# Designs tried in a protein design run: peptides against a protein of PDB entry 5B16. Part 22

Target 1, 136 residues: chain A of PDB entry 5B16
Amino acid sequence: TPSRINHNERLEFLGDAVVEFLTSVHLYYLFPSLEEGGLATYRTAIVQNQHLAMLAKKLELDRFMLYAHGPDLCRESDLRHAMANCFEALIGAVYLEGSLEEAKQLFGRLLFNDPDLREVWLNYPLHPLQLQEPNT
Target 2, 136 residues: chain A of PDB entry 5B16 as posed
Amino acid sequence: TPSRINHNERLEFLGDAVVEFLTSVHLYYLFPSLEEGGLATYRTAIVQNQHLAMLAKKLELDRFMLYAHGPDLCRESDLRHAMANCFQALIGAVYLEGSLEEAKQLFGRLLFNDPDLREVWLNYPLHPLQLQEPNT

## One batch from the design tools (peptide; aimed at target 1 E119)

Design b2_p18_7_s4 (made by RFdiffusion4, then SolubleMPNN; from b2_p18_7, 9 letters changed)
Fold by OpenDDE base, seed 3:
Structure b2_p18_7_s4 (fold): chain B 136 residues (1-136), chain A 18 residues (1-18)
Amino acid sequence: as target 1 above (136 residues)
Amino acid sequence: RRQELLEKIRKYLEELAK
């Protein structure tokens, strides 16, 4: 039986959107008084290759990448970029084969080692003004 | 407590944004 998992590049494409979406939603709710520019800055910081590679390292994807693609990753920047892509593909796969909720939980667990910070990130109460806004 | 934790998250994000 052939695998249902798509090529890694396609999964990366999907995962990029999922990471972007989850990041945007959580920032929006956690910081209701933060202006758009600040939200955009934080989103960029979270989804940048360097940070995603850091999250990927927590899953030991660096060991996997060096094992599978060592000769192509002789530069630190190349490894970082590859790890970020692999992380996006993983999130894409979790969303595709599981759910957005599962992707959210995995992403949150990796973002914060501190369980208190993780809980705040994952379980944000809605601000009263946000509750008054339709479709937000 | 929650506000304190939010500030910790913000500080983390500020460091990432440098």
Scores: peptide ipSAE 0.714, ipTM 0.960, DockQ to the pose 0.853
OpenDDE base, seeds 1, 2, 4, 5: peptide ipSAE 0.712, 0.711, 0.713, 0.708; ipTM 0.960, 0.959, 0.958, 0.959; seed 4 fails the geometry check

Design b2_p18_8_s1 (made by RFdiffusion4, then SolubleMPNN; its pose is not in this set)
Fold by OpenDDE base, seed 3:
Structure b2_p18_8_s1 (fold): chain B 136 residues (1-136), chain A 18 residues (1-18)
Amino acid sequence: as target 1 above (136 residues)
Amino acid sequence: DKILKELEERIRKILEER
């Protein structure tokens, strides 16, 4: 059995891919005329550690991190990085133990506070995740 | 943040077009 740290790193690895994939899919279908560079720019902004850390804060992971790892997080940058990693691991776990749909929904809910924007992000236009997920 | 704000604005436009 892998160590806890190894397991967390593995979950982070998986979550990173899931977050990037979901982001890519949504952007791809939302902006059919946007060139690759533009898509990549938005993706980078969404998945960068600073932003993921902000999303993590919405889940109050900062409190968790300080409680569990406070002594190791003496720098704000370290906290952000750790929170981003933790967020990725969380998404990875949601995907692993739940489904891609559940990961998508959680991620979408966190991305936008505005429910209208959230709805567009998640549901317009329909894409393979929406079309195929119910069958999986 | 600037890029994300731009993204939100673009998504809002999509919403308005629906």
Scores: peptide ipSAE 0.686, ipTM 0.951, DockQ to the pose 0.878
OpenDDE base, seeds 1, 2, 4, 5: peptide ipSAE 0.680, 0.677, 0.684, 0.682; ipTM 0.949, 0.949, 0.950, 0.950

Design b2_p18_8_s2 (made by RFdiffusion4, then SolubleMPNN; its pose is not in this set)
Fold by OpenDDE base, seed 3:
Structure b2_p18_8_s2 (fold): chain B 136 residues (1-136), chain A 18 residues (1-18)
Amino acid sequence: as target 1 above (136 residues)
Amino acid sequence: SEVLEELKKKVKELLEKR
């Protein structure tokens, strides 16, 4: 059986793809007139380690990291990188054990503190398949 | 970041257009 470390690395691998996918899809639909370069710029800003670490901090993953890995995280840059990886692993786990919708909801909640902006990100424009989901 | 702030402004504009 793989070690717990290997398991987390696999989840991180999956989560990295999910985060980038969700970001890409939402940007694509929100800004239909924005050129590829602009879309790519926003995506890079959203998914870069520094930003993901900030999202992780909202979940208090920094406390977890310092508790579990303090001696290995003497540099702020090391902590930031580890937090970003942990965040990706979390999203990967949510997708794997739950659904893409659940991952989307969690990610959106963290991206925007303003609930109205959050709603726009998540629901504008309405995806055709959402019409088939009365409970979501 | 400046880019993220720009993004949030653009999303806010979409909200205001609703």
Scores: peptide ipSAE 0.630, ipTM 0.939, DockQ to the pose 0.900
OpenDDE base, seeds 1, 2, 4, 5: peptide ipSAE 0.627, 0.629, 0.621, 0.607; ipTM 0.939, 0.939, 0.939, 0.937

Design b2_p18_8_s3 (made by RFdiffusion4, then SolubleMPNN; its pose is not in this set)
Fold by OpenDDE base, seed 1:
Structure b2_p18_8_s3 (fold): chain B 136 residues (1-136), chain A 18 residues (1-18)
Amino acid sequence: as target 1 above (136 residues)
Amino acid sequence: MSILEELRKKVAELYKQR
């Protein structure tokens, strides 16, 4: 329905911001000596549609996507874009229904298959204000 | 090496330095 589509697009909008924010914050703290250009390069790599689509695939969103929209997603690029959007919407929903911390945990689990790398990413110190209000 | 792979290596270095 038009209402559902609108809702998903709104969630995507929110999720896009959440993904970019989390990525930015973690990169900022992980690499205190890295210049802005380097930070931006890593962020771009993390949040680009190609990568987000891969993360979406880990959640098996492609199975549902093809079931519901198969005829409209015959192109690989179209599927990738849709998968990325769906992933953003999901993150947006997790943030909305849960918290930034929950979104962080989910995103981090998907970003790194290696548990050691995941630990570094997830447990690195964040800004004090974020620690004070993890649910916002 | 992809940018993501470079990132993972950098994170791995941080892990080793903990």
Scores: peptide ipSAE 0.650, ipTM 0.942, DockQ to the pose 0.834
OpenDDE base, seeds 2, 3, 4, 5: peptide ipSAE 0.648, 0.648, 0.638, 0.635; ipTM 0.941, 0.941, 0.940, 0.938

Design b2_p18_8_s4 (made by RFdiffusion4, then SolubleMPNN; its pose is not in this set)
Fold by OpenDDE base, seed 3:
Structure b2_p18_8_s4 (fold): chain B 136 residues (1-136), chain A 18 residues (1-18)
Amino acid sequence: as target 1 above (136 residues)
Amino acid sequence: SSILERLRKEIAELLKQR
């Protein structure tokens, strides 16, 4: 049987893909006239470890990391990297045990503190499938 | 980051267009 560390690495692998996908989809629909280079620039900024670590801090994962892995996190860069990985694992777990929608909602809530910006990110413009099923 | 701030500004513009 795989170790707990191995399991966490697998969740991180999945979460990395989910974060990348959600970011790409939202950017694609929000900015229909933006060229690929611009979309990629925004995506990179959103999914880079430094930013994900900041999102992880909003969930107080830093407290958890210091408690559980303090000896291995003597450098700030090490803590940041570990927090980013932990965040990806969390998103992976939410997707795996819940749904893509739940992962989307969690990610969106963390991305923007401003509720108006958050609403735009999550809901505007509406995906074609959402237009087909407005009451679902 | 500067890029994220630009993103927020662009989203804010979308909000105005709604």
Scores: peptide ipSAE 0.652, ipTM 0.937, DockQ to the pose 0.870
OpenDDE base, seeds 1, 2, 4, 5: peptide ipSAE 0.563, 0.650, 0.644, 0.631; ipTM 0.925, 0.936, 0.936, 0.934

## One batch from the design tools (peptide; aimed at target 1 Y42)

Design b2_p19_1 (made by RFdiffusion4)
Pose (drawn by RFdiffusion4):
Structure b2_p19_1 (pose): chain A 136 residues (1-136), chain P 19 residues (1-19)
Amino acid sequence: as target 2 above (136 residues)
Amino acid sequence: EEEERLERIQEWLDELAEE
């Protein structure tokens, strides 16, 4: 009778929705002209596990992760996938303890390497229907 | 400068989507 609640699968399950939300909102506001197709395309291109793993390496998560040796089969696939999942667990936890803005800042800073692109991603404009009318 | 940065983000996202 093993304990499954001691994993990061909980914070991964939360992080999945967190990353999905951040990508959806940012890709929504930063492109008020783009339809659902491009939005889903960019979103699915970002939430990809391989991309999330390479993005996770920027936090050196492979050095701080509790990845144990398997029975016999232990390829790069298990390691990188573990980084991918553990990253979602991390941003889920940041979303939980810290505010949502801290998840926005984390994912935003981790996405674009150029600091000049982050200022746009983090500071998304209002909706065009809100832009025309300042008050109401 | 803001429009140029947005174009760069769009280009980078297109390259990422192609991969």

Design b2_p19_1_s1 (made by RFdiffusion4, then SolubleMPNN; from b2_p19_1, 7 letters changed)
Fold by OpenDDE base, seed 3:
Structure b2_p19_1_s1 (fold): chain B 136 residues (1-136), chain A 19 residues (1-19)
Amino acid sequence: as target 1 above (136 residues)
Amino acid sequence: RREELLEKIREWLDKLAAE
């Protein structure tokens, strides 16, 4: 249905922004001495289709995509792109129907299998310089 | 401990950025 397709594209649009934003925020706080170029590089790496597709695979979205769109996803690159889009749509939906916090938690859980790394990612303390930033 | 974990994240990011 064209309407449903449009809806998914809208969710993808929203989710793309949410993933981008969350990634930016976490990188900014975790690496206070990292220059903009480095932050941008890492952000690009995290939100690239290949990585998002990997995250989508953890949710078994690949099986879903093959079930729903199998004939149209005969190439790995096509499947990867579709999974990335689906992942963005999912995050968009979580944000839309839930909250940014819920989206953050889901994203963080998928980013790291290691609970220690996940904890650092999700619960970053503010650096002293960051705490003083508003005073400048 | 935190610094060690941050380094691991950094290494992961470097690897990811190299893909």
Scores: peptide ipSAE 0.726, ipTM 0.961, DockQ to the pose 0.870
OpenDDE base, seeds 1, 2, 4, 5: peptide ipSAE 0.726, 0.724, 0.726, 0.722; ipTM 0.961, 0.960, 0.961, 0.960

Design b2_p19_1_s2 (made by RFdiffusion4, then SolubleMPNN; from b2_p19_1, 9 letters changed)
Fold by OpenDDE base, seed 3:
Structure b2_p19_1_s2 (fold): chain B 136 residues (1-136), chain A 19 residues (1-19)
Amino acid sequence: as target 1 above (136 residues)
Amino acid sequence: RRQELLEKIRELLDKLAAE
């Protein structure tokens, strides 16, 4: 049986993939005229540690991290990195114990404070040209 | 309206990408 630390690292590994996948899918469908470079730029921006840490803060994970690992997180950059990892682990756990849909909903709720933008992000109709592509 | 909202999303993403 792996240690608790190893388990969290495994969840982080899974969550990283889920976050990147969800981000990629939503960007692809929402912006059908955006070139690959633009899609990649936005994906990088969304999944970067700084942004994921901000999302983690909305869940008050910073309080949790300081409580559990305060002495190891004396630097802001260390806290940010740890929070991003924790967020990925959380998403991984939601996917593992729940579903991709549940992970999608949670991620979407955190990405946008504006409910109108959130709704657009979460509910993306397929573009006619996208419907013509296999495995879209 | 949807197009307007998409543009707002892009604006937010542009800001995020500039960080």
Scores: peptide ipSAE 0.713, ipTM 0.959, DockQ to the pose 0.897
OpenDDE base, seeds 1, 2, 4, 5: peptide ipSAE 0.712, 0.712, 0.710, 0.709; ipTM 0.959, 0.959, 0.958, 0.958; seed 4 fails the geometry check

Design b2_p19_1_s3 (made by RFdiffusion4, then SolubleMPNN; from b2_p19_1, 8 letters changed)
Fold by OpenDDE base, seed 4:
Structure b2_p19_1_s3 (fold): chain B 136 residues (1-136), chain A 19 residues (1-19)
Amino acid sequence: as target 1 above (136 residues)
Amino acid sequence: EREKLLEKIREFLDKLAAE
């Protein structure tokens, strides 16, 4: 059995992929005319550590990190990096023990505080050959 | 309405990308 730290690192690895995947899929469908470069730019922006750290803060992971690892996180950059990693681990755990859908919902909920934007993000257009829901 | 929301999302992403 791996240590908690090792387990978290593994979860982070998994979560990183999940976040990357979800972000990619949603961007792909939301912006069908956007070139790869633009998609990549947005993806990078979404998954960059500073942004993930912001999402982590919404979960009060900063408080958690300071409580659990305060002495090692004296620098803001260190805290930010740690929060981002922890966030990925969390998403990984949600995917692992829950489902991709649950990870998707959690991620979307954190991405957008505005419920209308969240809805659009989560309910991206289906393939043109599929029945699409009415536009809002 | 959806189009407006998409625009807002894009604006959000643009700002995020500019950071």
Scores: peptide ipSAE 0.714, ipTM 0.955, DockQ to the pose 0.933
OpenDDE base, seeds 1, 2, 3, 5: peptide ipSAE 0.712, 0.711, 0.712, 0.709; ipTM 0.957, 0.957, 0.957, 0.956

Design b2_p19_1_s4 (made by RFdiffusion4, then SolubleMPNN; from b2_p19_1, 9 letters changed)
Fold by OpenDDE base, seed 3:
Structure b2_p19_1_s4 (fold): chain B 136 residues (1-136), chain A 19 residues (1-19)
Amino acid sequence: as target 1 above (136 residues)
Amino acid sequence: RREELLAKIKELLDKLAKE
């Protein structure tokens, strides 16, 4: 049987989890002294629709969305929501067809324009205190 | 240097959190 293209909503569902996971992992390792509340706040900020839409814009997905769904996206908020969903679907597809590493690299490249910050985000070695923590 | 960069990341994230 021929392979079927996954529905966009299914890819979005998967991508949402991947973005959430990657964000959580990077925040956890990069900021070992940051309390849970702070980590949660930053995670929410990173994965919110407004921010994901901004990342989607870097990939020029706005042009794609207007071309494909113009009549349904007459409001800025509608476009933002749709772009965020599209971005999640894209990340989901990258994970599905490629790997978590590839999704991580793409996400990291988009998160920070500054290459130094990008490198720090992507390279999160275990902190000495984290190494002392038990596997719980 | 790394701590400086981490501080900059926090600054950016703080800004995002206000949006």
Scores: peptide ipSAE 0.707, ipTM 0.957, DockQ to the pose 0.906
OpenDDE base, seeds 1, 2, 4, 5: peptide ipSAE 0.706, 0.704, 0.702, 0.702; ipTM 0.956, 0.957, 0.956, 0.957; seeds 1, 4 fail the geometry check

Design b2_p19_2 (made by RFdiffusion4)
Pose (drawn by RFdiffusion4):
Structure b2_p19_2 (pose): chain A 136 residues (1-136), chain P 19 residues (1-19)
Amino acid sequence: as target 2 above (136 residues)
Amino acid sequence: SPLLERVQAHLDELVEEAE
């Protein structure tokens, strides 16, 4: 009778929705002209596990992760996938303890390497229907 | 905005890599 609640699969399950939300909202507001197609395309291009793993490496998660040696089979696939999942667990935990804005700042700072692109991603404009009318 | 065009161009590169 093993304990499955001691994993990061909980914070991964939360992080999945966290990353999905951040990507959806940012890709929504930064492109008020783009339809659902491009939005889903960019979103699915970002939430990809390989991309999330390479993005996870920027946090050196492979050095701080509790990845144990397997029975015999242990390729790069298990390691990188573990990084991908553990990253979602991390941003889920940051979303939980810290505010949602801290998840926005984390994922936003981790996405674009150029600091000049982050200022746009993090500071998304209001909706066009809100832009025309300042008050109501 | 030039910066927004660069964000879109970088996102297109990510789409190409994802394909």

Design b2_p19_2_s1 (made by RFdiffusion4, then SolubleMPNN; from b2_p19_2, 7 letters changed)
Fold by OpenDDE base, seed 1:
Structure b2_p19_2_s1 (fold): chain B 136 residues (1-136), chain A 19 residues (1-19)
Amino acid sequence: as target 1 above (136 residues)
Amino acid sequence: SPLLEKLRAFLDQLVAEAR
């Protein structure tokens, strides 16, 4: 079996893809008239280390990181990067142990504090055969 | 539509913060 570090890196790899995929899919369907450049811009903003680190804070991963790796994370940029990686690993784990739907729900809940935005993000049809909600 | 505009505004803010 791989070491804990290797396992975490693998989970990060998987989680990165899951976050990217979920973000892409939601943006694609939510903004059908937005050009690729705009979609990419929004995606970049959502999945960048700075933002993912903020989402990680909502899960108190900062406290964990400082406890476990404090001496190695003296710079804020290092902490943000590590938190983003940890967040990706977490999403990867949720996908791996649960499902894409569970990863979607967790990610969406963290993305938005506003319940209306959360609802439109999570419940907007992600397939052409799904009925659109009135609030969308 | 109003919610989508609100969402767009939110995302625009994220983009601004990213830069």
Scores: peptide ipSAE 0.683, ipTM 0.947, DockQ to the pose 0.888
OpenDDE base, seeds 2, 3, 4, 5: peptide ipSAE 0.683, 0.682, 0.682, 0.680; ipTM 0.946, 0.949, 0.949, 0.949; seed 2 fails the geometry check

Design b2_p19_2_s2 (made by RFdiffusion4, then SolubleMPNN; from b2_p19_2, 6 letters changed)
Fold by OpenDDE base, seed 1:
Structure b2_p19_2_s2 (fold): chain B 136 residues (1-136), chain A 19 residues (1-19)
Amino acid sequence: as target 1 above (136 residues)
Amino acid sequence: SPLLEKLRAYLDKLVEEAR
């Protein structure tokens, strides 16, 4: 596998964890009385391929994917999966090159078109130490 | 609380769409 492909897959791996983490942290604090099952259900809905693909579409990644990888994306389901992977890689890159805060902001802004929901999601009190990146 | 309820409703919709 070409080096760039490997790098993209590594970014996807990282981004998947970042998306999962951010989602988990926000849900945990936003819904303090919600049981684990409910939290997991919401998390699954947020991070599932179909939803992430929708977020990716907001960045017009669909147009890019069809242009760059059209021959390999014959099925709509393949496109959605590729879109989700690309979105994860993007978040991973933002985290890697920027910060967890930057990834949080980007993800939150894409999650909601409604400004009220953006506000409550992004600005609800979270534990400061949980949003810090490792110093190593 | 009203905003949280709005958020809850939105998330519930996402859950239904995921099914």
Scores: peptide ipSAE 0.675, ipTM 0.949, DockQ to the pose 0.891
OpenDDE base, seeds 2, 3, 4, 5: peptide ipSAE 0.671, 0.675, 0.673, 0.670; ipTM 0.947, 0.947, 0.949, 0.949

Design b2_p19_2_s3 (made by RFdiffusion4, then SolubleMPNN; from b2_p19_2, 6 letters changed)
Fold by OpenDDE base, seed 3:
Structure b2_p19_2_s3 (fold): chain B 136 residues (1-136), chain A 19 residues (1-19)
Amino acid sequence: as target 1 above (136 residues)
Amino acid sequence: SPLLEKLREYLDELVKEAE
């Protein structure tokens, strides 16, 4: 049977794809006139380790990581990489145990501290399967 | 849209931080 470490790595693998997909879909609809290069640039900035680590910090995963892996995370870059991986695993778990919608909501809430930006990210323009009216 | 422009400005700053 797989170890707990192997299980976490599998969740990270899944979460990486989910974060990439959600980011791509939202950018595609939000910026219909933006060329592929611009979309790709924004996506890279959103999903790369340093940004995901920042999102992870909002969930206080840094405290968890230091508790669980302290000696292995003495360097800031090591902690950041580990936090990003942990965040991906979390999103993967939310998708696996819940739904893509739940992963979308969690990710959107963490992306922005500004509630107006959260709202526009999640709800404007209207995505094909959304039931609510846009607020902007 | 004012909010879309605000979002774009936020993302532009995020890109700069990533570089």
Scores: peptide ipSAE 0.663, ipTM 0.944, DockQ to the pose 0.918
OpenDDE base, seeds 1, 2, 4, 5: peptide ipSAE 0.661, 0.661, 0.662, 0.661; ipTM 0.944, 0.945, 0.943, 0.946; seed 4 fails the geometry check

Design b2_p19_2_s4 (made by RFdiffusion4, then SolubleMPNN; from b2_p19_2, 8 letters changed)
Fold by OpenDDE base, seed 1:
Structure b2_p19_2_s4 (fold): chain B 136 residues (1-136), chain A 19 residues (1-19)
Amino acid sequence: as target 1 above (136 residues)
Amino acid sequence: SPLLQKLLEFLDQLVKEAE
């Protein structure tokens, strides 16, 4: 496998964890009385390929994918999967080169078109340790 | 909270779309 592909897959691996973590933390604090099953259900919905592909589309990754990988992405499901992976890699890169806070901000901005929901998601109080080390 | 309820509705919609 070419080095570029390996790098992207590694970034995807990291990004997947970041997206999962951010989603989990926000859900946990936003809904303190919600049972684990509900938290897991919402997390799944947020991080599933279909949704992440939708977020990727906001970044126009679909156009990029068709340009760069069109012959290999003839099926909608293949494109969706690839877009989701690319989105995760992007989040991974933002975390790697920037910070968890930067990844949080980007992810939150994409999650919500509604500014009120965006604000409550991004600005809801998190664990004190995260506030102390926002760049970790 | 009205905002939290709105957020829940948003999330419920995502769940439905996943199904």
Scores: peptide ipSAE 0.656, ipTM 0.944, DockQ to the pose 0.831
OpenDDE base, seeds 2, 3, 4, 5: peptide ipSAE 0.650, 0.655, 0.652, 0.650; ipTM 0.940, 0.941, 0.940, 0.943; seed 2 fails the geometry check

Design b2_p19_3 (made by RFdiffusion4)
Pose (drawn by RFdiffusion4):
Structure b2_p19_3 (pose): chain A 136 residues (1-136), chain P 19 residues (1-19)
Amino acid sequence: as target 2 above (136 residues)
Amino acid sequence: SEYEERLEKIQEYLDELAE
């Protein structure tokens, strides 16, 4: 009778929705002209596990992760995938303890390497229907 | 503007990432 609640699968399950939300909102507001197709395309291109793993390496998560040796089979696939999942667990936990804005800042800073692109991603404009009318 | 230029760069990067 093992304990499955001691994993990061909980915070991965939360992080999945967190990352999905951040990507959805940012890709929504930064492109008020783009339809659902491009939005889903960019979103599915960002939430990809390989991309999330390479993005996870920027936090050196491979050095701080509790990845144990398997029975016999232990390829790069298990390691990178573990990084991908553990990253979602990390951003889920940051979303939980810290505010949602801290998840926005984390994912936003981790996405674009150029600091000049982060200022746009983090500071998304209002909706066009809100832009025309300042008050109501 | 500098904002539009940065947004185009983000769009180009996202197009490359989608490919």

Design b2_p19_3_s1 (made by RFdiffusion4, then SolubleMPNN; from b2_p19_3, 5 letters changed)
Fold by OpenDDE base, seed 1:
Structure b2_p19_3_s1 (fold): chain B 136 residues (1-136), chain A 19 residues (1-19)
Amino acid sequence: as target 1 above (136 residues)
Amino acid sequence: SKREELLEKIREYLDKLAE
């Protein structure tokens, strides 16, 4: 396979971890009374292909995908999967070339169009019972 | 509070995603 494809898959691998991590951290702090099962459920919901593809649409990745891979993406499910992977690769690239903070900001901006919701998500106040936890 | 209201809206969004 071409080197670009291999590189993209590596970025996807990294991005998957970054998205998972960011999601976990934010959920943990935002919902201090939510049990592990609930946290896991929300995390799964956020990182599922359908949702990530939705976020990817905000970056017009769907148009890019159809242009670059149209013949291979005739099914909607295939497009969603590809967009989700591409989104992960993008986040991975942002983390790699930028920082975790930049990845966090981008992810949060895409998660919530409402600036008030975005602010709560991005700047999660520490609960009094969470003071012993690392500041992430 | 306003924050609590916003958190509830976030939760509602997440609940919808989890359906």
Scores: peptide ipSAE 0.700, ipTM 0.955, DockQ to the pose 0.866
OpenDDE base, seeds 2, 3, 4, 5: peptide ipSAE 0.694, 0.698, 0.698, 0.693; ipTM 0.954, 0.955, 0.955, 0.954

Design b2_p19_3_s2 (made by RFdiffusion4, then SolubleMPNN; from b2_p19_3, 7 letters changed)
Fold by OpenDDE base, seed 1:
Structure b2_p19_3_s2 (fold): chain B 136 residues (1-136), chain A 19 residues (1-19)
Amino acid sequence: as target 1 above (136 residues)
Amino acid sequence: SRREELLKKIKEYLDRLAA
């Protein structure tokens, strides 16, 4: 259905922004001594299609994609791209119908299987030099 | 510290992604 396709694309648009924002905020606070270039490099690495597709696999989106869109996803690169887009749409939907906090929690849960690393990522303490910065 | 070690591991993960 064309309307559903448009809806998914809109959710993808929203999700892309949410993922980018969350990634930026967490990197900023976790690495207070890292220069802008380094922050940007890590952000790019986190939000790249290959990585988002990896996160999507944890939700078994690969199996879903092959079942629902198999004929259109014959190439690995196509599948990866579609999975990344679907992941963004999912995050967008979670934000839209839930909250930014819920999106953050889901994203962090998928980023790190290790609960200790996840805790550091999700609940970053502010560095003393960041006390005057917005608490986002 | 424990936090520093965890941050190191996160950074290592990110370095691998960025490679």
Scores: peptide ipSAE 0.710, ipTM 0.957, DockQ to the pose 0.844
OpenDDE base, seeds 2, 3, 4, 5: peptide ipSAE 0.706, 0.709, 0.709, 0.705; ipTM 0.956, 0.957, 0.957, 0.956

